Peptides against a protein of PDB entry 3OIQ. Designs and how they scored, part 27

Target 1, 212 residues: chain A of PDB entry 3OIQ
Amino acid sequence: KNRIFVSSSKDFEGYPSKAIVPVQFVALLTSIHLTETKCLLGFSNFERRGDQSQEDQYLIKLKFKDRGSERLARITISLLCQYFDIELPDLDSDSGASPTVILRDIHLERLCFSSCKALYVSKHGNYTLFLEDIKPLDLVSVISTISTKSTNSSKHSSSELISECDLNNSLVDIFNNLIEMNRDEKNRFKFVKLIHYDIELKKFVQDQQKVL

## One batch from the design tools (peptide; made by RFdiffusion4, then SolubleMPNN)

Design b1_p11_7_s2 (from b1_p11_7 with F2Y)
Fold by OpenDDE base, seed 2:
Structure b1_p11_7_s2 (fold): chain B 212 residues (1-212), chain A 11 residues (1-11)
Amino acid sequence: as target 1 above (212 residues)
Amino acid sequence: DYDIEDPNLTL
């Protein structure tokens, strides 16, 4: 089955009430919820949804049913957090209790751009997104990609091609939404409060703000 | 193996 690129989590409202659909999206990591029984990742593109929370628009479940899936979930979280410089408690604690990790509002401190492959699984009109694959994206690379309007198709094989256009459009949309949030005095998000806020990000945001 | 155990996945 071809993987569907998803630009909005509203697209799932039109999806079949009983299906398994491979999907892909790009979003910011907003939350991590690891307990003894579940592992969830929240993502958002910060698309305006009226008065609804813009966080966790893509709630992604990691399989957490057996020791193998639990280990994979913990490794996935550890690697993501290591990549984004997110401090986690040691998940491998010799104490037979699995550490509980609840992080929210990650986007207020760090822009954690992620390309996610997931399975949309629906039953009786309800759905769950199951993580299949995740690729963290480097912020400098995201900024460079948006700035260059890169027409340079890295020739990946035709069967997994997200249109480079869909990826770039989603990255632009996320930044535009963040700019709008930054302009809103009521919104907690501010670029200057990001731990990694540097001169490059500052210049990029200032230049994007002139086009909006 | 993709049982929707909790269809109302709220954080």
Scores: peptide ipSAE 0.084, ipTM 0.780, DockQ to the pose 0.613
Fold by OpenDDE base, seed 5:
Structure b1_p11_7_s2 (fold): chain B 212 residues (1-212), chain A 11 residues (1-11)
Amino acid sequence: as target 1 above (212 residues)
Amino acid sequence: DYDIEDPNLTL
């Protein structure tokens, strides 16, 4: 089955009540929930959904059923946090208590762009997204990708039918949504409060604000 | 096996 690119988490409202569908999206990491019994990642594109919280629009479950899956989940979290410079409590505590990590509103401090491959799994009308793969995206690379409007369709004949257009459109939409949030005085999100707010991001935001 | 253990993954 071909992987479906998802531009909105609302797309899942139209999905079958009993299916397994491989999906892909790009979004910002908004939350991490690692406990003894579960691992969840929250993502958002900050699509406007009325007065609802814009965080955790994509709630992704990591498999956490056995020591192997738990280890993989912990390693995944560690690598993501290392990549995004997210401070984790020392997971190596010799105290046989598995460390609990609960991070929320990550996007208020760091723009953690991530390309996610997941399985949409539905049963009886409810669904869960299971993580299959995650690729953290470098912010400089994201900014470059949006800025260059990649007319370089280098036809790399890789059978990943991810339209470079779908990825780019979603990245643009995320930034546009963040710009709107930044303009809203009631919104907690402000670019200037990002730990990694630099001259390049500042310039990019200023240039995008002129197009909106 | 993808057990949908909790179909109500509301945070």
Scores: peptide ipSAE 0.082, ipTM 0.774, DockQ to the pose 0.570
Fold by OpenDDE base, seed 3:
Structure b1_p11_7_s2 (fold): chain B 212 residues (1-212), chain A 11 residues (1-11)
Amino acid sequence: as target 1 above (212 residues)
Amino acid sequence: DYDIEDPNLTL
C-alpha cells in the first residue's frame, strides 16, 4: 500500500470520513503528553492558520492499551528525548506509579525535526493519527539538505514513493515559517533563544532571510 | 483495533 506524503495537516480535512490511510510527514516536535492511560506527541509545520495556535497541528497517538504497548511508548519517548537532548524524569521509578510527563512549546528551546510515519484512521468524520515509525533528523543534516538542493536522489529503494523533493520542500517551508515567526515581535519563537543556536544556524537563517 | 479518540484532545 502506498504511503502518502502530507505537506499540510489541512490535507486531512479532505480525507474520507471512514478510512485507514498510511501517511508520512516531516515536522517539528512541539509537545509530549505521557500519562498513565495515554501517550501523545504534538508536531507542527507552523503553517499560518489565522489566530489559532500553530502548535500541535499533528497530534500523534502512540498505542497505549496494554503493558507491552505502554513499555514501547515509554521506550520511544525516552529514545527521542535522548536524541534531542530533552531532559525527562526517570520513567523507571520504583514507585509503581507511571510518571506523568507533560512538555509543551519544545520548539521554543530546541528544533526537533522528525520524519513521522503514521496511520490516519477515521470514523464518522473524526480521525486519529497513530504512530507507526519516527525518525529524528539532525539539524545540521537538515540545514545541509536545504542548502545543497540535493539533486542526487540517493536511490533508496523504489518502494517508498515519497519523493526526496517532498521532504526537502516541507523542510524549506518549516524554515520559512520559523523565519516569519522570528520576524514577528508578537511571536514567542526566536532563533537566538534556542539552546543549540550556533554560528551555522545563524548563517543559514541570515542567508534565507535575504531570499524572503 | 484503533480507539479513535475525540479529535478535540486538548493537551
Scores: peptide ipSAE 0.084, ipTM 0.777, DockQ to the pose 0.776
Fold by OpenDDE base, seed 1:
Structure b1_p11_7_s2 (fold): chain B 212 residues (1-212), chain A 11 residues (1-11)
Amino acid sequence: as target 1 above (212 residues)
Amino acid sequence: DYDIEDPNLTL
């Protein structure tokens, strides 16, 4: 089955009540929940959903059912956090206690862009997204990609590439949503509060704000 | 096995 690109977590409302569908999306990492029994990653594109929390619009489960899958989940979290410069407690503590990690609101301090491959699995109208693959995206590369593609609509149709257009459109939509959140005085998100807020990100945001 | 009935699927 071909992998489906998902631009909104609302797309899942139209999905079958009993299915297994390979999906892909791009979003910001918003939460990490690692316990002794589960591993969850929250992601969001910050699509406006009324007064509901814009966090965790994509709740992704890592397999955590045996010592092998638990170890893989822990390694995945460690590598992801190392890439985004997220401080974790030492996961290798000799104390035999499995460290619990609960991080929320990650997007308030760091823009952690991630391309995720998941399995949509549904039963009785409820669904779960299971992580298959995750690629962290560099923010400078994201900014460069958005800035360069505004000028070259080269029509290359090939039906097997998740179009570089879908990825770019989703990245633009995320930035536009963040700009709207930044303009709202009631919203906790502010670009100037990001730990990695630099001159490049500042210029990019200022230039995008002129188009919105 | 994909456990969908796990009540721990909510944060």
Scores: peptide ipSAE 0.085, ipTM 0.778, DockQ to the pose 0.480

Design b1_p11_7_s3 (from b1_p11_7 with D1E T10K)
Fold by OpenDDE base, seed 4:
Structure b1_p11_7_s3 (fold): chain B 212 residues (1-212), chain A 11 residues (1-11)
Amino acid sequence: as target 1 above (212 residues)
Amino acid sequence: EFDIEDPNLKL
C-alpha cells in the first residue's frame, strides 16, 4: 500500500471509521509520555485550531504489550532524547522499576523536527496512530532545505511516493506557525528562549519574518 | 490487536 503524506492532523477527520492506512508526516516533538503501561509521543505542526492547545496534534503510540516492545520503546525514547540533547532519567534501571518519563512543551526549549511513519488504525470512528519509524531531523538541515527551496525539484529517484515538495511545504508551514506564535505576546513560545538559539536560527527567522 | 485510544486523549 502506498504511504500517504499528511500535512495536517485534521486530515484524519475525513479518514474511514474502520481502516488501516500507512501515513507519514513531519512535525515538532512536543511531548513524551512513558509509564509502566504505555508509551506516547506528542507532535505538532502548530496549526491554528482556535482555542485548542497547539501541542500534541499528532499523538503517536508505541507498542507496549510485552518486554520486547517495551524495550524497543525505551530504546526509541533514549535515542531520540540523545539526538535532541533532552535529559532523561536512566531508563536501564537495574531496580526492576520502569522509570516514568513525562515531558511536555518540549518545543519551548528545543525544536525537535521529526519525520514520522505511522499506521492510522481506526475502529468505530476512533483512531490511533502507531509508530512504524521515526527520523529525527537536524535543524541546520531543515533551515538549509527551506532556504534552498528552488521550485525545481531535482528528480532524484521516484521510489518513495512522498513528494519532496510536501515535506518542504510542511517544514515551511511549521516555521511560519512558530513565527506567528513568537509574535503573539500571549504565546509562551519564543525563539530567544530556545536552548540552541544561535546566529543561524536568528538570521533564518529574521529572513522568514520578511516573507510573512 | 490494536489498542485504539480516543483521539482526544490528553497526555
Scores: peptide ipSAE 0.040, ipTM 0.748, DockQ to the pose 0.881
Fold by OpenDDE base, seed 5:
Order: structure tokens, then C-alpha cells, then sequence
Structure b1_p11_7_s3 (fold): chain B 212 residues (1-212), chain A 11 residues (1-11)
């Protein structure tokens, strides 16, 4: 079955009430919820949804049912946090208490762009998104991709053609939404408050603001 | 078995 690229988490409102659909999206990591019994990742593209919180538009569940899946979830969180330079409490405490990690509003401090593969699983109208794969995206690479408008159609023949267009469009949309949030005085998001705010990001934002 | 969540699950 072909993987469906999802540009909006509203797309799931049109999905079958009983299905398993492989999906992919790109979004910013907004939350991490790791407890003894569950692991959830929140993502957002910051699409305007009226007065609703723009966080956790994509709530992604990691399998957390056995020691193997729990270990994989913990490793996934550790690797993501290491990649994005997110400080975690020591997950290796010899104290038999599994560390609880609850991070929210990650996007206020760090732009954690992530390409996610997930399974949409629905039953009786309810759904869950299960993580299949996650690729953290380097911010410099994201900026370069948007800036170059690279129609570099490298014809890599593999049957998972997520159109480079869909990915690029979603990355542009995310940045446009962040620019709008940055312009809104009521919005907590400000580019200048990002820990990794540098001259390159500043220049990119200034150049994108001229196109909007 | 998949744990199906309500799509309205506000965290």
C-alpha cells in the first residue's frame, strides 16, 4: 500500500472509521510524554485552527506494551533529544523508577523539524497514530531546501516518491505559520527566543517575511 | 492489538 503524505492533521477527519493507513508528514516536535506506561510525541505544523491550541496537532503513539517496545521508545526519545539538543533527565538511573519525561512547548525553544512515518489506525470512528519511523531534519538543511527551491529532480527510482514538492510545501507552510505567530504579539512563539537563533535563521526569516 | 484513542483526546 502506498504511504499517503499528510499536509494537515484535518485530513484524518475524512479517513475511514475502520482502517489501517500508512501516512507520512513533516512537522515540528512540540511535546514529549514518556511515563511508565506510555510514550507520546506531539507534533504540529501550526496550521490555524481557530482558537484551539496549535500544539500536538499530530499526537503520535510509540508502542509501549513490552520490554522490547519500551526500550525502543526510550532509545527513540534519547536519540531525538540528543539530535535536537534537548536535555533529558538521566534515563539510566539505577533507581528502579523509570524516568518520567514530560516536555511541552518544545517549539518555543527549539525548532525540531521531523519527518514522521506513522500508521493511522481507526476503529469505531476513533483513531491512533502509531510511529513507524522518524527522521529528524537539520534546520540548516530545511532552510537550504526552502531557499533553493531545488527542483533537483534526482530521479531516484524508489517506490516511496513522497513528492519533494509535498515535503517542501509543508516546510514552507510551517515557516509561514511560524512567521505569522512571530508577528502576533499575543503568541508566545518568537524566533529571537529560540536557543539556536543565529544569523542564518534570522536572515532566512527576514527573507521569508518579504515574500509574505 | 492497537490502543485506539479518541481523536478528541486533548492532552
Amino acid sequence: as target 1 above (212 residues)
Amino acid sequence: EFDIEDPNLKL
Scores: peptide ipSAE 0.040, ipTM 0.742, DockQ to the pose 0.824
Fold by OpenDDE base, seed 1:
Structure b1_p11_7_s3 (fold): chain B 212 residues (1-212), chain A 11 residues (1-11)
Amino acid sequence: as target 1 above (212 residues)
Amino acid sequence: EFDIEDPNLKL
């Protein structure tokens, strides 16, 4: 089955009540929930959904059923946190207790752009997204990709048609949503509160704000 | 098999 690019978590409302569908999306990491029994990652594109929390629009489950899958989940979380410079509580507690990590509102301090491959699995109208693959995206690379608006359709490799257009449109939509949140005085999100807020991000946001 | 262990994971 071909992998489907998903631009909105609302797309899943139209999905079959009993299916397995490979999907892909790009979003910001918003939460990490690691316990002794489960591992979840929250992502959002911050699409407006009335007064509901815009966090965790994509809740992604990591397999956590045996020592092998648990170890893989923990390594995945550690590598993501290292990439995004997210401080984890010391995982090396000599107490033999599996460390619990609960992080929320990650987007308030860091823009953690991530390209996710997942399996949509539904039964009885409920669904779960299972992580298959995750690629963290560098913010400078995201800004450059949006800014350079590739006029060069360079004809390379017809086998992973993630439309570069779909990825770029989703990245633009995320930034537009963040700009709207930044303009709202009631919204907790502010670009100037990001730990990595630099001159490049400032200039990019200012230039995007003139087009909106 | 991807079993939905928690049917209450209503996303």
Scores: peptide ipSAE 0.040, ipTM 0.738, DockQ to the pose 0.370
Fold by OpenDDE base, seed 2:
Structure b1_p11_7_s3 (fold): chain B 212 residues (1-212), chain A 11 residues (1-11)
Amino acid sequence: as target 1 above (212 residues)
Amino acid sequence: EFDIEDPNLKL
């Protein structure tokens, strides 16, 4: 079955009430919830949803049902946090108690762009997104990709029908939403409060703000 | 089996 690119988490409202659909999206990591019994990742594109929280628009469950899946979840969290310079408590504490990690509002300090592959799994109109794969995206690479209108469709094989255009459009939309949030005095998000706010990101945001 | 029954994952 072809993987569907998802530009909005609202797309799931139109999805079948009983299905398994492979999906892909790009979003910012907003939360991490790791306990002894579950692992969740929150993602958002910060699409305006009225008065609803713009955080955790994509709530992704990691499989956490056996020692193998638990280990894979912990390794996934550790590797993501290492990639994004997110400080975690040692997940391998010799105390036999798995540390609880609850991080929220990650986007207020770090832009953690992530390309996610997930399974949409629905039953009786409720759904869960299960993580299949995650690729962290480097912010410099994201900025360069948006700034260079890549007219070079490298023909990656016709079986991964996710166009470079869909990814780029979603990345642009995320930045536009962040710019709107940054302009809103009531919004806690500010680019200048990002730990990694540098001259390159500053210039990019300033240039994008002129186009909006 | 996918555990869909996590009531906290009612989006």
Scores: peptide ipSAE 0.038, ipTM 0.736, DockQ to the pose 0.446

Design b1_p11_7_s4 (from b1_p11_7, 3 letters changed)
Fold by OpenDDE base, seed 3:
Structure b1_p11_7_s4 (fold): chain B 212 residues (1-212), chain A 11 residues (1-11)
Amino acid sequence: as target 1 above (212 residues)
Amino acid sequence: EYEIEDPNLTL
């Protein structure tokens, strides 16, 4: 089955009530929930959905059923947090108690762009997204990709039918949504409050604001 | 087998 690129989490409202569909999307990491019994990642494109919270539009479950899957989930969280410079408590503490990690509103401090491969699984009209793969994206690389409108398909990924255009369009849409949130006085999101807010991000946001 | 949880799992 071909993997479907998803531009909006509303696309799942039209999905079959009993299916298994491989999907891919790009979004910002908004939350991490690691307990003794579950591991969840929240992501958002910050698409306006009326007065509803724009956080966790994509709730992604990691398999967490046995010692092997728990270890894989903890390693995945550790590597993701190391890449985005997110401080975690030591997950490998010899104390026999698995540390609980609950992080929310990650996007208020850091823009954690992630390309996610997931499995949409539905039954009786309810669905769950299971993580298959995650690729963290570097913010400088995201900014450069949007700015250059990179039409140069480097011919070296002959196996993934996902258009570089779909990825780029979704990255632009996320930045446009963040610009709208930044303009809203009631919204908690502000670019100037990001820990990594630099001259390059400032210039990029200012240049995008002239086109919107 | 994939266990489907409530789609409204609020964190």
Scores: peptide ipSAE 0.052, ipTM 0.763, DockQ to the pose 0.838
Fold by OpenDDE base, seed 5:
Structure b1_p11_7_s4 (fold): chain B 212 residues (1-212), chain A 11 residues (1-11)
Amino acid sequence: as target 1 above (212 residues)
Amino acid sequence: EYEIEDPNLTL
């Protein structure tokens, strides 16, 4: 079955009430919820949804049912946090208390762009997104991809053609939404408050603001 | 087996 690229978490409102659909999206990591019994990742593209919180538009569940899945979830969180330079409490504490990690509003400090593969699983109209794969995206690479408008159709023949267009459009949309949030005085998001705010990001934002 | 959570799981 082909994987469906999802540009909005509203797309799931049109999905079957009983299905398993492989999906993919790109979004910013907004939350991490790791407890003894659950592992959830929140993502957002910051699409305007009226007065609702723009966080956790994609709530992604990691399997957390057995020691193997728990270990995989913990490793996934550790690797993501290491990649994004997110400080975690030591997950390896020999004290038999599994560390609880609850991070919210990650996007206020760090732009954690992530390409996610998930399973949409629905039953009786309810759904859950299960993580299948996650690729953290380097911010410099994201900026370069948007800036170059790379019509470099490298015809790599593999049957998982997420159109480079869909990915690029979603990345542009995310940045446009962040620019709008940055312009809103009521919005907590400000580019200048990002820990990794540098001259390259500043220049990119300034150049994108001229196109909007 | 995938356990479907209630979509109204407000964190």
Scores: peptide ipSAE 0.053, ipTM 0.754, DockQ to the pose 0.829
Fold by OpenDDE base, seed 2:
Structure b1_p11_7_s4 (fold): chain B 212 residues (1-212), chain A 11 residues (1-11)
Amino acid sequence: as target 1 above (212 residues)
Amino acid sequence: EYEIEDPNLTL
């Protein structure tokens, strides 16, 4: 079955009430919830949803059913946090108690762009997104990809029908939403408060702000 | 089997 690119988490409202659909999206990591019994990742594209929280628009469940899946979840969290320079408590504490990790508002300090592959699984109109794969995206690479209108469609094989255009459009939309949030005095998000706010990101944001 | 949690899982 072809994987569907999802540009909005609202797309799931139109999805079948009983299905398994492979999906892919790009979004910012907003939350991590790791307990003894569950692992969740929150993602957002910061699409305006009226008065609803713009955080955790994509709530992704990691399988956490057995020691193998739990270990894979912990390794996934550790690797993501290492990639994004997110400080975690040692998940391998010799105390036999799995540490609880609850991080929220990650986007206020770090832009953690992630390309996610997930399974949409629905029953009786309710759904859960299960993580299948995650690729962290380097911010410099994201900025370069948006700045260079890549006309070079590297023909990756016709079976991964997710166009470079869909990814790029979603990345642009995320930045546009962040620019709007940055302009809103009531919004806690500010680019200048990002720990990794550098001259390159500053210039990129300033250039994008002129186009909006 | 995939356990579907309540979509209203407010973190």
Scores: peptide ipSAE 0.053, ipTM 0.759, DockQ to the pose 0.822
Fold by OpenDDE base, seed 1:
Order: sequence, then structure tokens, then C-alpha cells
Structure b1_p11_7_s4 (fold): chain B 212 residues (1-212), chain A 11 residues (1-11)
Amino acid sequence: as target 1 above (212 residues)
Amino acid sequence: EYEIEDPNLTL
């Protein structure tokens, strides 16, 4: 089955009540939930959904059923946090107690752009997204990709048609949503509160704000 | 087997 690019978590409302569908999306990491029994990642594109929290629009489950899957989940979380410069409590506590990590509102301090491959699995109308693959995206690379609007359709390799257009549109939509949140005085999100807020991001946001 | 949890698992 071909992998489906998903631009909104609302797309899942139209999905079959009993299916297995490989999907892909790009979103910001918003939460990490690692316990002794579960590992979940929250992602959002910050699409407006009334007064509901815009966090965790994509709740992604890591397999966590045996020592092998638990170890893989922990390594995945550690590598993501290292990439995004997210401080984790020491996972190596000699106490034999599996450390619990609960991080929320990650987007308030860091823009953690991530390309996710997942399995949509539904039964009886309920669904779960299972992580298959995750690629963290560098913010400078995201800004450059949006700014350069690839006029060069370079004809390279028809087998992973993630439409560069779909990825770019989703990245633009995320930034537009963040700009709207930044303009709202009631919204906690502010670009100037990001730990990595630099001159490049400032200029990019200012240039995007003139087009909106 | 994939355990389908309720999507109402609000973190």
C-alpha cells in the first residue's frame, strides 16, 4: 500500500473504522510521555480547533511490550532529545527504577519539526497511530526550504513521492499557525520566548508576517 | 498485534 501524506489530523475522522493505513506527516513535537508501561509522542501543526488545546493533535504510540521494544523506545526518545537539545532526567539511574519522563508544551521553548512515518490502526471507530520512523528536521533547513520555494522540479526518483509540495505546504501552514498564535495576546506561544530565537528566525517570521 | 487504545487518551 502506498504511504499517505496527511496534512491535518482531521483527515483521520474520514478514515475507515477498521483499517491499517501507512501514513506520513510533518509536525512540531509538543509532548513526550515515557512511563514504565507506555511511550507516547505528541505532535501538532497547531491547526485551529476552537477552544480545544492545539497540542497533541497527533498522538503517536511507540511499541512498548517487551525489553527489546522498550529499549528501542528509550533510545528513540534519547536520540530525539539529544537532537533537539531537550534536557531529559538521567535515564541511567542505578536504582533499577525505569525513569518516568513527562514533558509537555515543548513548542513553547523549542520548535522541534519532525517528519513522522506511522501506521494508522483502527478498530470499532477508535484508532491508534504507531510510530514506524521519525526524522527530526533542522530549523535552518526548514526556513531555507520555505524561503527558496523550489522552482526546480529536479526529476529525481519517482519511488518516494512525498510531494515536496505537500511537505512545504505543511511547513508553511505550521509557521502561519504559529504567527497567528504569536499575535494572540492570550496565547502562551511567543517566538521571542524560544530558547533558540535568533536573528535568522526573527527575520523569517517578520517576512512571513508581511504576507499574512 | 497492535493494541488500539481509545483516541481519548489525552495525555
Scores: peptide ipSAE 0.052, ipTM 0.761, DockQ to the pose 0.862

Design b1_p11_8_s1 (from b1_p11_8, 4 letters changed)
Fold by OpenDDE base, seed 3:
Structure b1_p11_8_s1 (fold): chain B 212 residues (1-212), chain A 11 residues (1-11)
Amino acid sequence: as target 1 above (212 residues)
Amino acid sequence: GLSSKQNKVEY
């Protein structure tokens, strides 16, 4: 099935009011909302949208209908948080109460780059993005990819490949948006407040700031 | 905005 690469969450304004469309995008994880009844992940590319919050531009729903789907959602959250060094309360509580996790503003402490595959499902002019697959991206690998303009044709079979150009352009756009936010005195985002702010990220940001 | 239309469909 042809999966559409999405560079902006504005693209969904032009999407059919009744459809099922497989989509893919790259964005930063901004929120986690896990309760007894739902699991949602917020993502953003921080594209400017007037005076509106730049958080949760992509609100992704995990299936949460039965014990099996609930378990899969909890495992997915645990593995993502383990990969990004996000502290979660123990989801395996011996107390028969399912733990509630509500995290917001994750991008203020950690840059959690993620490649998401989702189903855009629309009805009556509303839509939901349902998670199909998620790949966390390593920040060092993201910086290296942008810096080298790498055309590394990974010989993966042709049927599900994102254009390497689309991925790289989206990663550059995200960093450019973060640089603009960092320059804005009113914006809470600052690179120097990231827990993982190191010499490599500092140098990369300084070099990108000279081109913008 | 887009936020007002999101997460309103079941699947």
Scores: peptide ipSAE 0.490, ipTM 0.907, DockQ to the pose 0.719
Fold by OpenDDE base, seed 2:
Structure b1_p11_8_s1 (fold): chain B 212 residues (1-212), chain A 11 residues (1-11)
Amino acid sequence: as target 1 above (212 residues)
Amino acid sequence: GLSSKQNKVEY
C-alpha cells in the first residue's frame, strides 16, 4: 500500500470522510498524554493556522485496548523520552495504578524531531491518526541534512520511497516556523531557552535567519 | 476547530 507523505495536517481536510490511509510525516514532539485509558502523542510542524494553537497539530493515538498494546505504548514512550532526555515521573510507584504522564509544550525545552508512520482512520468526517512506527531524529543529523542539501540519494532500497525531498522540505519548514516564532515577542518559544542550546544550533539558526 | 475532529474514531 502506498504511504502518503503529509507536509501539513491541513491535508486531512481533503481526505475521505470514511477511509483508512497510511501516512507519514516529520514533526516535533509537543506533548505526551499517558493515562490508564489512553495514550496520545502530540506533534507539530508549527505551520501558521491563524489564532489556533500551533501545538498538537498531529494528535497520534497509540493503541491502548489490552495489556499487550498498553505495554507497547509505555515502552514506546519510555524509549522516546530516553532518546530525547525527557524526564518522566518515576513509573516505579509501588501503587499498582499505571502512572499518569502528562507533558505539554515539550518544544519549549527540547527540539524532538520525529519521523512518524501512522494510519489515518476516518468515520463521519472525524479521524484518528494511529501510530504505526516512530523514528526519533538526532538534531545534529537534522542540522547537517538541512545544511548540506544532501543530493546524495543514499539508495536505500526502493520499497520506502520517502521522498528525501519531502523530508528535507518539511525539516526546513519546521526550522523556518521556529525562527518566526523566535522572532515573535508574543511567542513563548525561544531558541536560547532550549536546554540543549549550543554553539552549533546557535550558528545554524543565525545562518538560516539570513535566508529568511 | 480541526482539533475537535481528531481522536474521535476507534480502530
Scores: peptide ipSAE 0.488, ipTM 0.905, DockQ to the pose 0.718
Fold by OpenDDE base, seed 4:
Structure b1_p11_8_s1 (fold): chain B 212 residues (1-212), chain A 11 residues (1-11)
Amino acid sequence: as target 1 above (212 residues)
Amino acid sequence: GLSSKQNKVEY
């Protein structure tokens, strides 16, 4: 089955009311919700949707139905948080109670770019995105990729690869949306409040702001 | 708010 690249979470409004569709997207991690019974990751491209929250446009469910899937979900969260330098409470507390993690607004402190593969599963016009794979993206690599317009598409025409054009367009769109949020005095997002705000990110944002 | 249609299906 060909995996569909999704540029907007609005695309799912046109999807079949009963289907299983492999999808992929790139977005910023915005939330983590781990309880005893569920694990959800929130992602956003920060597309403007009127008065609707721009957060958690993609709600990704991790399988959480048995000890094996629960362990995999916890490990996935730990590895993501380790990669993005997100401080978590100890998930391995021997206290017999599975630790609860509720993080929101992650994008206000860290730009956590992630390439996600998921299954869109719909029934009766409702849907759930189930995580299949996640790759965290390094911000320096993201900035470099956008800046260089890498014409070296190694045409690995395997039906499983993200189009380099689709990836780059989504990354540019996210940055453009963040620039608009940064310009809005009512928006809590500010680049200068990011923990990892450095000279490279500052220069990149300043250069992108001249094109918008 | 979250889309009322999201996270409503089991698999």
Scores: peptide ipSAE 0.487, ipTM 0.904, DockQ to the pose 0.784
Fold by OpenDDE base, seed 1:
Structure b1_p11_8_s1 (fold): chain B 212 residues (1-212), chain A 11 residues (1-11)
Amino acid sequence: as target 1 above (212 residues)
Amino acid sequence: GLSSKQNKVEY
């Protein structure tokens, strides 16, 4: 079955009320929710959707049914946090309770671009996105990819291709949405408040702001 | 909202 690239979380409103569809998207990590009974990752493209929170547009569930799946979920969270330099709350409570991690608004401090593969599973017009794979994306690589319109259509065979165009368009859309949020005085998001705000990101944002 | 339809299906 071909994997569908999803540019918007609105696309799921047109999806069948009872289906299993392999999907892929790129988005910013916005939340982590790890408890004793569940693991969820929130992602967003920050598409404007009226007065509702633009966070957690994609709520991705990790399997958490047995010790093996729980361990895999915890390892996945640890590896993502290590990659993005996300401080986890000290899990060193001497209480033999499974560590609870609840992080929100991650995008206010760090731009955590992620390419996600998931299963869209729907029933009665409700759905759950189950994580199949996650690839963290480096911000320098994202900036370079947007800045270099990759004219190198090198002949890789079309059957597993995420259109490089779909990925690039989604990355541009995310940055445009972040620029709009940065311009809004009421919005909490500001590029200058990012922990990793450097001269390269500053220049890129300034150059993109001139086109918008 | 979208959040009200998400994470309501088991697999």
Scores: peptide ipSAE 0.488, ipTM 0.905, DockQ to the pose 0.719

